# Peptides against a protein of PDB entry 2KNC, part 69

Target 1, 74 residues: chain A of PDB entry 2KNC
Amino acid sequence: KGPDILVVLLSVMGAILLIGLAALLIWKLLITIHDRKEFAKFEEERARAKWDTANNPLYKEATSTFTNITYRGT

## One batch from the design tools (peptide; made by RFdiffusion4, then SolubleMPNN)

Design b2_p27_2_s3 (from b2_p27_2, 21 letters changed)
Fold by OpenDDE base, seed 1:
Structure b2_p27_2_s3 (fold): chain B 74 residues (1-74), chain A 27 residues (1-27)
Amino acid sequence: as target 1 above (74 residues)
Amino acid sequence: DELLLALLDLLLKALEEALELLKKLLE
């Protein structure tokens, strides 16, 4: 049963590789699901913050427009 | 997503081939 032992060894190596790849796929899937949930939460919080600023009568934009009358653009 | 599905299909195919080889050895 010499060839059977070599094929058993190759099958065990193949099974270990398949388990390793399956673990990597599960890991990547979990990270992807986690990242999508965190991103969705971040976009919801960002949207909420924008709505809160729009509804706050005390919110004043930090942007000011200055017209420099002396600047001729030369 | 496409890469994950391609890797999953490759894993399933490799598992089927490994099981078929193992079955041929047990016969």
Scores: peptide ipSAE 0.057, ipTM 0.643, DockQ to the pose 0.222
Fold by OpenDDE base, seed 5:
Structure b2_p27_2_s3 (fold): chain B 74 residues (1-74), chain A 27 residues (1-27)
Amino acid sequence: as target 1 above (74 residues)
Amino acid sequence: DELLLALLDLLLKALEEALELLKKLLE
């Protein structure tokens, strides 16, 4: 029995929707991979900047840590 | 990441089911 014309039409419509959704997923995946690579480069540059600072004997840390010894954590 | 993989797996499964139905209708 030849395929019902309605089933063929629904199958084609379903295939088009699946291809469109797959293309959106591929697009999102590519963006996510790109963003992760860019973030990894940013963290590498930040780590390098920290290292370059540590090797400069003239660099004084602007951050002073004050420990409040009055806080007894009760 | 996990959500994207789960969605991809769901789409692949739906495609396989659609292809199986199409094969049964072409028989």
Scores: peptide ipSAE 0.061, ipTM 0.645, DockQ to the pose 0.143
Fold by OpenDDE base, seed 3:
Structure b2_p27_2_s3 (fold): chain B 74 residues (1-74), chain A 27 residues (1-27)
Amino acid sequence: as target 1 above (74 residues)
Amino acid sequence: DELLLALLDLLLKALEEALELLKKLLE
């Protein structure tokens, strides 16, 4: 059965759409990996800043802990 | 993550179907 020109055209269009969608998935994957690496660096810098603050003699904790001696936990 | 993997699987399946149709046309 000779190649149906319409089926050939539809197959080529389908292949182009699949390549385009694959490129978008690769792009999304690369962004997701980039964002996870950036977030990991941000959390590392935040952790380091907390350590530096803990060693700073000028650091005053804003949190005051009050022990309620009358609290009987049920 | 699950959505990306599901979309990738769907694309691979659609590519396999397109290649099978192309083979049938070249016979």
Scores: peptide ipSAE 0.062, ipTM 0.646, DockQ to the pose 0.130
Fold by OpenDDE base, seed 2:
Structure b2_p27_2_s3 (fold): chain B 74 residues (1-74), chain A 27 residues (1-27)
Amino acid sequence: as target 1 above (74 residues)
Amino acid sequence: DELLLALLDLLLKALEEALELLKKLLE
């Protein structure tokens, strides 16, 4: 019984689709790992910047709270 | 990620189907 040419064609098409899907999964995984490493680096740099700010006597907080003495909160 | 697990499950299922087709071809 010769190989069913249709079964061979479908198997080749299926294999190509599987390889394509595997490549997309690997690509997505690499991006996800890269993004997490980059995010971790940015959070570390942000944490360091906060420590440097705390030790700098010239640092003034950008956020100033003004109490509006005219506001009657009724 | 749920999407990664879903895609992996889809890959495994498609691989199983391909192996079943190969078995039928060898019979």
Scores: peptide ipSAE 0.059, ipTM 0.643, DockQ to the pose 0.177

Design b2_p27_2_s4 (from b2_p27_2, 18 letters changed)
Fold by OpenDDE base, seed 3:
Structure b2_p27_2_s4 (fold): chain B 74 residues (1-74), chain A 27 residues (1-27)
Amino acid sequence: as target 1 above (74 residues)
Amino acid sequence: DELLLALLRLLLLALQLALALLAELLA
């Protein structure tokens, strides 16, 4: 007795869905790995830029803190 | 990522269904 036509049809449909879902997982995984590597490089470059700025004798901070001597906190 | 975990769970469920259908095909 050959396999039921219904079982064959459902197995083919299931295989197509599995291939599609596997492709989406691989795609998402590759993007996620790429994004994490790019973010890690960005954080390294940002850390390096801070060190270079700290070692530059011409660097002046853009933010100035002023203490108001007349301020009485409630 | 929750999306990746959800897709992985869906893949495992689909694999279980495919294996069940294959078992019925070979019976």
Scores: peptide ipSAE 0.071, ipTM 0.636, DockQ to the pose 0.138
Fold by OpenDDE base, seed 1:
Structure b2_p27_2_s4 (fold): chain B 74 residues (1-74), chain A 27 residues (1-27)
Amino acid sequence: as target 1 above (74 residues)
Amino acid sequence: DELLLALLRLLLLALQLALALLAELLA
């Protein structure tokens, strides 16, 4: 007996569905890996920019400490 | 991550169905 036509049609539909789902999984995986690599580079560049700022002799600290000479501490 | 896991589960279910249909095709 030749294969049942319904079984053949359903097997083809199943194969198309599998290929489609596999393609979506691969696509999402590639995007996720890409985004993580790009984010890691961005964080490295931000870290480097902070180091460059810290090594700049013209960098002024945002905070300054003032000693009030008139305060004798009650 | 949940979408990826859901798609993976759906892919596995579809694989099981395809294998079952293939077994019927070869019988």
Scores: peptide ipSAE 0.068, ipTM 0.637, DockQ to the pose 0.135
Fold by OpenDDE base, seed 5:
Structure b2_p27_2_s4 (fold): chain B 74 residues (1-74), chain A 27 residues (1-27)
Amino acid sequence: as target 1 above (74 residues)
Amino acid sequence: DELLLALLRLLLLALQLALALLAELLA
């Protein structure tokens, strides 16, 4: 029994679709891993910057605490 | 994550189809 030409054509189409979907899956996985690593790095750098700011005696917060003398808690 | 899961499901379906067609080719 020679291979049916229709079965061969459908098999080739199925293989192309499988490879395409596999490539998309790998691509999405790599991007997701990359983005998570980059985000983790940025959060670490932000945490370090906050620590350095807290230890800088020249740093002045943009906010000032004012006691409202007219506030009687009522 | 949802897209990854959807692609994985499609990949599994495509694999099943390819195996079925291969079985028909070898029969």
Scores: peptide ipSAE 0.072, ipTM 0.638, DockQ to the pose 0.145
Fold by OpenDDE base, seed 2:
Structure b2_p27_2_s4 (fold): chain B 74 residues (1-74), chain A 27 residues (1-27)
Amino acid sequence: as target 1 above (74 residues)
Amino acid sequence: DELLLALLRLLLLALQLALALLAELLA
């Protein structure tokens, strides 16, 4: 007896689904690896920029400290 | 990554289904 046509059709559908999910998994994996590498590079560049500003005599800190002479505390 | 884990789980389920259907095809 030849294979049941319904079983053949379902097996083909299952194979297509498997290939599709495998392709999505590979694509997602590649993107995730790429994004993590790019983020690591960005954080390294940010750390270098902070180092360069710390050694620049023309750099003004964004933080200003003021003493309130009228504050007596509790 | 939760999405990656979900895709992996779906892939495993699809593999199990394909193997079950193959077993029925060969029976």
Scores: peptide ipSAE 0.070, ipTM 0.637, DockQ to the pose 0.146

Design b2_p27_3_s1 (from b2_p27_3, 23 letters changed)
Fold by OpenDDE base, seed 2:
Structure b2_p27_3_s1 (fold): chain B 74 residues (1-74), chain A 27 residues (1-27)
Amino acid sequence: as target 1 above (74 residues)
Amino acid sequence: LELVLELLLLALLLALELLEKILEELE
């Protein structure tokens, strides 16, 4: 019996949709894993930079707090 | 993560089942 052309067309359309959905899920998964790894590296580098700042005797804070001894706030 | 892998696996299994049906109809 020759293939039912309608069943073949519907099955090919279904297969293309499922492969397309699978490819989108793989793509989303790869991006999510990539972004998580990049963010984890960024937070590690930020943590290291904070430790280096705390232990660097040459680091001067950009902000200086001056107490004006003559200011009596009424 | 697990849900996405399960959905991906399910989609692959369904795609294989559809390919098998196409092959059976081409015989």
Scores: peptide ipSAE 0.069, ipTM 0.659, DockQ to the pose 0.226
Fold by OpenDDE base, seed 3:
Structure b2_p27_3_s1 (fold): chain B 74 residues (1-74), chain A 27 residues (1-27)
Amino acid sequence: as target 1 above (74 residues)
Amino acid sequence: LELVLELLLLALLLALELLEKILEELE
């Protein structure tokens, strides 16, 4: 059966749109994987900075917890 | 992420089905 020119044109247009959409989804996926790796690295660096602060003898916690001995919790 | 992978897979399957239809119309 000879190619229906309208079917061929609509199919080529549909294929171009699907390839374009697939490329955008791949791009978004790559960014999301990159951002998750960068966030994991940031949390590791933050954890390390907390350990270094805990080992620094010059560090004084800004927060002091006082237990009120007269407080009877209801 | 899983939803984006599923949508990418569906888009790839639809592109293959369209390519098969083009090949069948060219024969």
Scores: peptide ipSAE 0.072, ipTM 0.659, DockQ to the pose 0.180
Fold by OpenDDE base, seed 1:
Structure b2_p27_3_s1 (fold): chain B 74 residues (1-74), chain A 27 residues (1-27)
Amino acid sequence: as target 1 above (74 residues)
Amino acid sequence: LELVLELLLLALLLALELLEKILEELE
């Protein structure tokens, strides 16, 4: 039985569709992994900047507590 | 039919191998 030309054509079409689908899945996966790595790096840099600000002797908290010496709690 | 299934399986395996290589390069 010679190769059924219809089977060969359907196999080539199926292979092209699978390669196209695989390429789209790979592309989506790469973007998703890249975005997660970039976001993790951004959160680490933000955490470091917060630590540097907390250790900066020039940083004064916006909240100041004043004790009113004249407050006699009744 | 058998040849179509073999070519579909081969295309799937090649796509998985390519995915594994890209994941390994991205680590």
Scores: peptide ipSAE 0.039, ipTM 0.593, DockQ to the pose 0.034
Fold by OpenDDE base, seed 5:
Structure b2_p27_3_s1 (fold): chain B 74 residues (1-74), chain A 27 residues (1-27)
Amino acid sequence: as target 1 above (74 residues)
Amino acid sequence: LELVLELLLLALLLALELLEKILEELE
């Protein structure tokens, strides 16, 4: 029985849709992996900058703590 | 990540099942 023209058309349409969906999923996956690698590098650089600051004996914290002498905590 | 991989595997399985149906109808 020759291929039902309707089934051949539906199968080709289904294959095109699945290939398109697979390509979008691969694209999203590649972006997600890239973003995670970039974020990991950013957190490593941020950690390194904190360590370099901690190892510099000339670094003074910009935060001055003022004790309010008038605050008698009840 | 895991969900995207599962969806990719499901899409691949569905593509194979469609290809098998096309082959069966071409016979």
Scores: peptide ipSAE 0.070, ipTM 0.655, DockQ to the pose 0.214

Design b2_p27_3_s2 (from b2_p27_3, 22 letters changed)
Fold by OpenDDE base, seed 1:
Structure b2_p27_3_s2 (fold): chain B 74 residues (1-74), chain A 27 residues (1-27)
Amino acid sequence: as target 1 above (74 residues)
Amino acid sequence: EKLVLELLLAALLAALELLAKIKEELE
């Protein structure tokens, strides 16, 4: 007896659902890999910008130490 | 993010098991 038409329909529906889920997984994976590569590039560019700033003799640190001459620590 | 990937993978595996059962009934 040939496969019941219901079994064929359910198999096709199941295959479509699997393809849809696989496509979503691949899409999410590709985005995640892309975003990680872009983020790694961004962190490298930020690290270079920080390094270039630190090596610039015209760079002034935002942090300065002030000595309070009136502070007598007991 | 990892949780969503794991849930999607689990859903994919469950759908594969369902297709395997449907295929067994189709034979």
Scores: peptide ipSAE 0.081, ipTM 0.674, DockQ to the pose 0.148
Fold by OpenDDE base, seed 3:
Structure b2_p27_3_s2 (fold): chain B 74 residues (1-74), chain A 27 residues (1-27)
Amino acid sequence: as target 1 above (74 residues)
Amino acid sequence: EKLVLELLLAALLAALELLAKIKEELE
């Protein structure tokens, strides 16, 4: 079958759309990998800061727990 | 975020299937 001009035009349009979609997928993948690496570093720094604070004798916990002795859970 | 990647992957596969059909009509 000889190439239908309409089929050729649709194939070129489809190829352009695929290249655009592939570029968006690669871009999204790179951002997702970057964000996960940055989040992992942030959680590591937060963990280190907690250890450094635990060794400081001047550190006081900002949160106090109040136990209500009259609370009987229904 | 994971949902968007799955939708984009599904759209990529559908576009590849359309190009395969177009290629078969060109032969």
Scores: peptide ipSAE 0.078, ipTM 0.667, DockQ to the pose 0.155
Fold by OpenDDE base, seed 2:
Structure b2_p27_3_s2 (fold): chain B 74 residues (1-74), chain A 27 residues (1-27)
Amino acid sequence: as target 1 above (74 residues)
Amino acid sequence: EKLVLELLLAALLAALELLAKIKEELE
C-alpha cells in the first residue's frame, strides 16, 4: 500500500510539533539557567553590600526603634 | 516552573509516541 498522503501529512505535522516543543524546551532551559545565575550574582552583590555597611561607621540604619513611654503593654 | 517543564516533557513524550504509531502505519 503506497503511503497514504494523509499519513505523510500527519507525520510532517507531528515532526513540526516535535521541533517546536524541543525549541521551547531548550529556550526555557537556557532562560532558567540564565535567571538562576543572575539571581545568584545579585544575592552575592547584596551580601557584599551588607558587609560594606557593617564596616562603615557612618551608616545609620533606616529603622529606628522608639520606646513608647505611654504604652503599658497589657 | 518545574511543573511547566514536566508538562512540556510529557507533551514531548506523547508526540514521540504519536510519531512512532504513524511510522508503524507507514511501514
Scores: peptide ipSAE 0.076, ipTM 0.664, DockQ to the pose 0.120
Fold by OpenDDE base, seed 5:
Structure b2_p27_3_s2 (fold): chain B 74 residues (1-74), chain A 27 residues (1-27)
Amino acid sequence: as target 1 above (74 residues)
Amino acid sequence: EKLVLELLLAALLAALELLAKIKEELE
């Protein structure tokens, strides 16, 4: 079958759409991998900062435990 | 996020199937 002009036009349109969708998938995948690595690094740095703070004798915890004398645990 | 990736993957597969049909008509 000789290539009909309409089939050639539809093939070019389909190829452009496929390349566009593939580029969006790759882009979204790269962002998702990047964000997960950055978040994992941030949580590791936060965990280290908590350990360093607990060992600092100058750190006063902002949380004070008050025993509520009126709280009868039912 | 996973849902968007699954939808984009499904759209990519549908586009591949369309190109395969167009290729069969070109031959």
Scores: peptide ipSAE 0.079, ipTM 0.672, DockQ to the pose 0.170

Design b2_p27_3_s3 (from b2_p27_3, 22 letters changed)
Fold by OpenDDE base, seed 3:
Structure b2_p27_3_s3 (fold): chain B 74 residues (1-74), chain A 27 residues (1-27)
Amino acid sequence: as target 1 above (74 residues)
Amino acid sequence: LDAVLELLLEALLLALLLLAELERLLS
């Protein structure tokens, strides 16, 4: 039996597609892990900055609340 | 990035070896 050339061609195409899919999955996984680590580091640094600010006697909140005494609601 | 590229090259080589083995089995 000669090799079915169509089977060979389809097997090559299938192999290339599987490699491409595996590569994309690995790449996505690595990016996701990297992004989660970077985000966790960012949140930790933000938390530290908040603690440092809370202990700074010169810290003044940048936001103020204004009460409109004429507001009756709708 | 370089480690991913290296891994991709290894995966490609393995796939070529598997393809060659498949062709051998179909002959």
Scores: peptide ipSAE 0.074, ipTM 0.650, DockQ to the pose 0.259
Fold by OpenDDE base, seed 5:
Structure b2_p27_3_s3 (fold): chain B 74 residues (1-74), chain A 27 residues (1-27)
Amino acid sequence: as target 1 above (74 residues)
Amino acid sequence: LDAVLELLLEALLLALLLLAELERLLS
């Protein structure tokens, strides 16, 4: 049937490469989903911390209000 | 991350096409 051995060897080689690439794609997809979930959790925790900061007696806001003596309110 | 995934998908499709062509040429 012609070069059946060469066809088999190249098909096996190609299959291994394709399985490898597919595995990398799946792995990357899983990491991407995981990282997005972790980041979302981090942002949620940060948002909660912002609300809890108001109740922390040791928290000093970095914002200082200065009265501009030249500003005459309309 | 999405750009790398897209690139990997394109590489996979290209590998499939190359494999099919190699099998055709041997066949």
Scores: peptide ipSAE 0.091, ipTM 0.670, DockQ to the pose 0.132
Fold by OpenDDE base, seed 2:
Structure b2_p27_3_s3 (fold): chain B 74 residues (1-74), chain A 27 residues (1-27)
Amino acid sequence: as target 1 above (74 residues)
Amino acid sequence: LDAVLELLLEALLLALLLLAELERLLS
């Protein structure tokens, strides 16, 4: 029985598409791992910056609370 | 990540099955 040329062609096309999809998934995986590591590093650096600020006696928070003496609302 | 890895594994298995079927058709 000779090979069915159409079945062979469709099988090859399917295999190529699946290999291509697999490559894209590997690429996506690598990016996802990279992004998570970079984000974790960023959060660590941000945490260190906050700690350094807390130890600086010259640091004053920009947020201020004021009482409006003219307000008579409930 | 787990879902992506699972999908990747399934895609690889399907590709191998198609390759095996191709070899069967050519033999």
Scores: peptide ipSAE 0.085, ipTM 0.666, DockQ to the pose 0.213
Fold by OpenDDE base, seed 1:
Structure b2_p27_3_s3 (fold): chain B 74 residues (1-74), chain A 27 residues (1-27)
Amino acid sequence: as target 1 above (74 residues)
Amino acid sequence: LDAVLELLLEALLLALLLLAELERLLS
């Protein structure tokens, strides 16, 4: 009867551990899927923003090119 | 992130193996 009790206790402990690990895996999986979806949405919005900017006739580049005539390149 | 999931999966597999071995030793 002693070994049977130990077997039961260890099996229960093992089952709890496995359920816990499974829950962590599911949680991690859900987060991963969520993050991938959010990132995909972000990239889509960024792509749209670039497209809208390119098609906006009022858009002006924020950067200006200057040539330093005094720079001798040496 | 994927590496953490892989590590968790490996930990789960290891836990299963350890449990199976423990049950074998107690039988």
Scores: peptide ipSAE 0.094, ipTM 0.672, DockQ to the pose 0.107

Design b2_p27_3_s4 (from b2_p27_3, 23 letters changed)
Fold by OpenDDE base, seed 1:
Formats: structure tokens, C-alpha cells, sequence
Structure b2_p27_3_s4 (fold): chain B 74 residues (1-74), chain A 27 residues (1-27)
């Protein structure tokens, strides 16, 4: 069974490599899904933070306009 | 994490090349 044993060993090694490749693809897919969920959560939190700032009655805009009382318009 | 995945993928490709070379040597 010399050639049959070698074919079996090589086929097993090839199968292990294919399983490894499949595992890497699944891993990449899971990471991609996880990253998309985390990114969506991050954008939601960022949008909420912006909304909270805009609707906070204690928020004072950095830019203010002052009128010089001593300025003569003429 | 992406770097680790790339390194693992390259290692897998290297293993496939070595396996093919072994197959050619045994043929």
C-alpha cells in the first residue's frame, strides 16, 4: 500500500490546510461584522453626543458678538 | 489583528507551496 499511504497522508495535510484557510475566512468575516457593529455604535454615540450638546440649555457657543457702546455710527 | 491575520495567511500559503514541492518530490 506504499503509494496509497502517501496519497492519504498528503490528502490529510491538504485537508488541514483547507480547513485552516476556511477558519481564516470565517475569522475575517467575524471581525468584519464585529467592526461594523462597533463602528455603528461609535457613530450613534457620536451623534448622541452632538445632539446632547445642541439641546443642552447650558451650552454656550464659543462665538459671541459684542457691541461697542462708545462707537459712533456717524 | 489584521497584521496577525495577514501573517497567518502568508504562513498558510507558504505551507501550501511546501506541500506541493513535497508532492512533486514524492511523485
Amino acid sequence: as target 1 above (74 residues)
Amino acid sequence: LELVLQLLLEALLAALRLLEEIRLLLS
Scores: peptide ipSAE 0.081, ipTM 0.654, DockQ to the pose 0.082
Fold by OpenDDE base, seed 3:
Structure b2_p27_3_s4 (fold): chain B 74 residues (1-74), chain A 27 residues (1-27)
Amino acid sequence: as target 1 above (74 residues)
Amino acid sequence: LELVLQLLLEALLAALRLLEEIRLLLS
């Protein structure tokens, strides 16, 4: 028993929509992976910039740490 | 970003279920 013409038509339309949606999901996934790779590169460049700054003899840290030797810390 | 992917996945699953229900109603 063959399916009704309406079932065939709706199944074809549904398949097209599902393929389109799947393509969008794949595209979104690829963009997400790309963005994560770009962010990882940014963090690497930031880490390198900190390293270069640490090796610069002209760099002076703006933060000073003082230890209170009289603090007993109850 | 993660939320959008989850919503798209849920929409895909819902579409598959609807197509199956329509197929069963017309059979």
Scores: peptide ipSAE 0.091, ipTM 0.664, DockQ to the pose 0.079
Fold by OpenDDE base, seed 4:
Structure b2_p27_3_s4 (fold): chain B 74 residues (1-74), chain A 27 residues (1-27)
Amino acid sequence: as target 1 above (74 residues)
Amino acid sequence: LELVLQLLLEALLAALRLLEEIRLLLS
């Protein structure tokens, strides 16, 4: 005779749950990989922008360091 | 994040094992 009805029902229920869990895992994995790649790209672009600024001969830093030669610490 | 993914993977594997055991008991 055909497969036991209980085995079929439990197999279908289990398959649905496992497919759902697998889909969530894949989704989370894809998002994680995407976020890491996007962040890496952002950091690369930021690094490039800093180098481009540093190599620009017209760039003048807004900050200057001065030493007070008259300051005597207590 | 990696820990969460590992735990989810382990849960998936455990679920597969349980389903296999249930199928064997009902067969």
Scores: peptide ipSAE 0.088, ipTM 0.661, DockQ to the pose 0.114
Fold by OpenDDE base, seed 5:
Structure b2_p27_3_s4 (fold): chain B 74 residues (1-74), chain A 27 residues (1-27)
Amino acid sequence: as target 1 above (74 residues)
Amino acid sequence: LELVLQLLLEALLAALRLLEEIRLLLS
């Protein structure tokens, strides 16, 4: 009866702590998965925007290529 | 991030082991 009461009290305290810790783990895991998915979408959109800019007929390259006539490949 | 999750998981496992040990001591 006495030992049983102590076991019950300690088991309840332990269960509360374990539930709290498990909840924190689950929460952090969900956030991590969410953030990775959002970041992946952001990188995809960024990549698409770069390609769209390159294919934009209004985009004029700021870089000009000059061929050195004296360069003979030596 | 992964390290923190691993540490929390190890803490959870340690807490479970301690709870089992306490139950054995009180039985």
Scores: peptide ipSAE 0.084, ipTM 0.658, DockQ to the pose 0.123

Design b2_p27_4_s2 (from b2_p27_4, 22 letters changed)
Fold by OpenDDE base, seed 5:
Structure b2_p27_4_s2 (fold): chain B 74 residues (1-74), chain A 27 residues (1-27)
Amino acid sequence: as target 1 above (74 residues)
Amino acid sequence: SLVEEALLNALLLALELLEEILRELEA
């Protein structure tokens, strides 16, 4: 069975559609992996900064704890 | 997630259509 002109055209259209959808999925996957790595790096840097702050004797915590004597809890 | 599911379903449909076209070309 020789290739029909309409079948050839539909095959080209189908291939283009498939490649486009595959490219979008790959792009989404790459972005997701990239964002996760960047977030992990950010959290690691934040953890290091917290450790450095805790070890700095010149650091003064700006937070003061106040006890509300009227709070009875429920 | 919804977009991913839609893309996966569209990809599956595209594969099925392509397979059908390939079967017609090979016959």
Scores: peptide ipSAE 0.059, ipTM 0.659, DockQ to the pose 0.111
Fold by OpenDDE base, seed 1:
Structure b2_p27_4_s2 (fold): chain B 74 residues (1-74), chain A 27 residues (1-27)
Amino acid sequence: as target 1 above (74 residues)
Amino acid sequence: SLVEEALLNALLLALELLEEILRELEA
């Protein structure tokens, strides 16, 4: 007796589902690792930029205050 | 992402087909 066609079909479908689920998990894992690496790099660059700002004697803050004398608070 | 959506849709379709087959087996 050959294999039951329905059993074969169901087994193939189950295998496809498992492969698809595995592919999704791998995909999410890869993205998560990638995003964490990119975020870590971003935080390192931000920390470095802050450090450079603190230690560079030529650094001058690019902020100023402006008072609008015509503004009456209305 | 497009890949995630495509995979999710493919899995959803496969689940629907599986449910349909199971219903046919119960009938």
Scores: peptide ipSAE 0.058, ipTM 0.645, DockQ to the pose 0.075
Fold by OpenDDE base, seed 3:
Structure b2_p27_4_s2 (fold): chain B 74 residues (1-74), chain A 27 residues (1-27)
Amino acid sequence: as target 1 above (74 residues)
Amino acid sequence: SLVEEALLNALLLALELLEEILRELEA
């Protein structure tokens, strides 16, 4: 039974598309996991830095308060 | 895990199709 060339070509195309889609999804998954780990590390470092500053007697908050007396809050 | 399962299913399907192509070429 000789192969149907059209069936073979369509099946090859389908397989390539599925493999390509799988590779893209794996890549996206790996990036997402990496980004989440990096973000978690960043938040941990930020929390640690905030804790360290709270115990430093030389720490002064760099905050400013601005009041707009013309704002009526519509 | 949904993405992982979907990826595994897609890879499995691709391998099955590749095996089918090989069977058709050998027939």
Scores: peptide ipSAE 0.062, ipTM 0.653, DockQ to the pose 0.154
Fold by OpenDDE base, seed 4:
Structure b2_p27_4_s2 (fold): chain B 74 residues (1-74), chain A 27 residues (1-27)
Amino acid sequence: as target 1 above (74 residues)
Amino acid sequence: SLVEEALLNALLLALELLEEILRELEA
């Protein structure tokens, strides 16, 4: 005795939707993991650059503070 | 990784549920 045709159609449709949703979630998860790895690499490179700058004896700060004696500040 | 293992387990569970549905449709 076969199942009701409506039950079959609804079950197949539901299964397809769930599989599709799961695939999208997996895809989003993979992208998120990839982005986190790329961001971690970027932060590591920034940390290395900061370290290299700090340990370079030839590095001179590009920022200078000047007092504008002509500015009245009013 | 924990996430990869969890994802694989979730996929296996989904496949098992699908097989169960198919078995019920064949009965």
Scores: peptide ipSAE 0.052, ipTM 0.631, DockQ to the pose 0.109

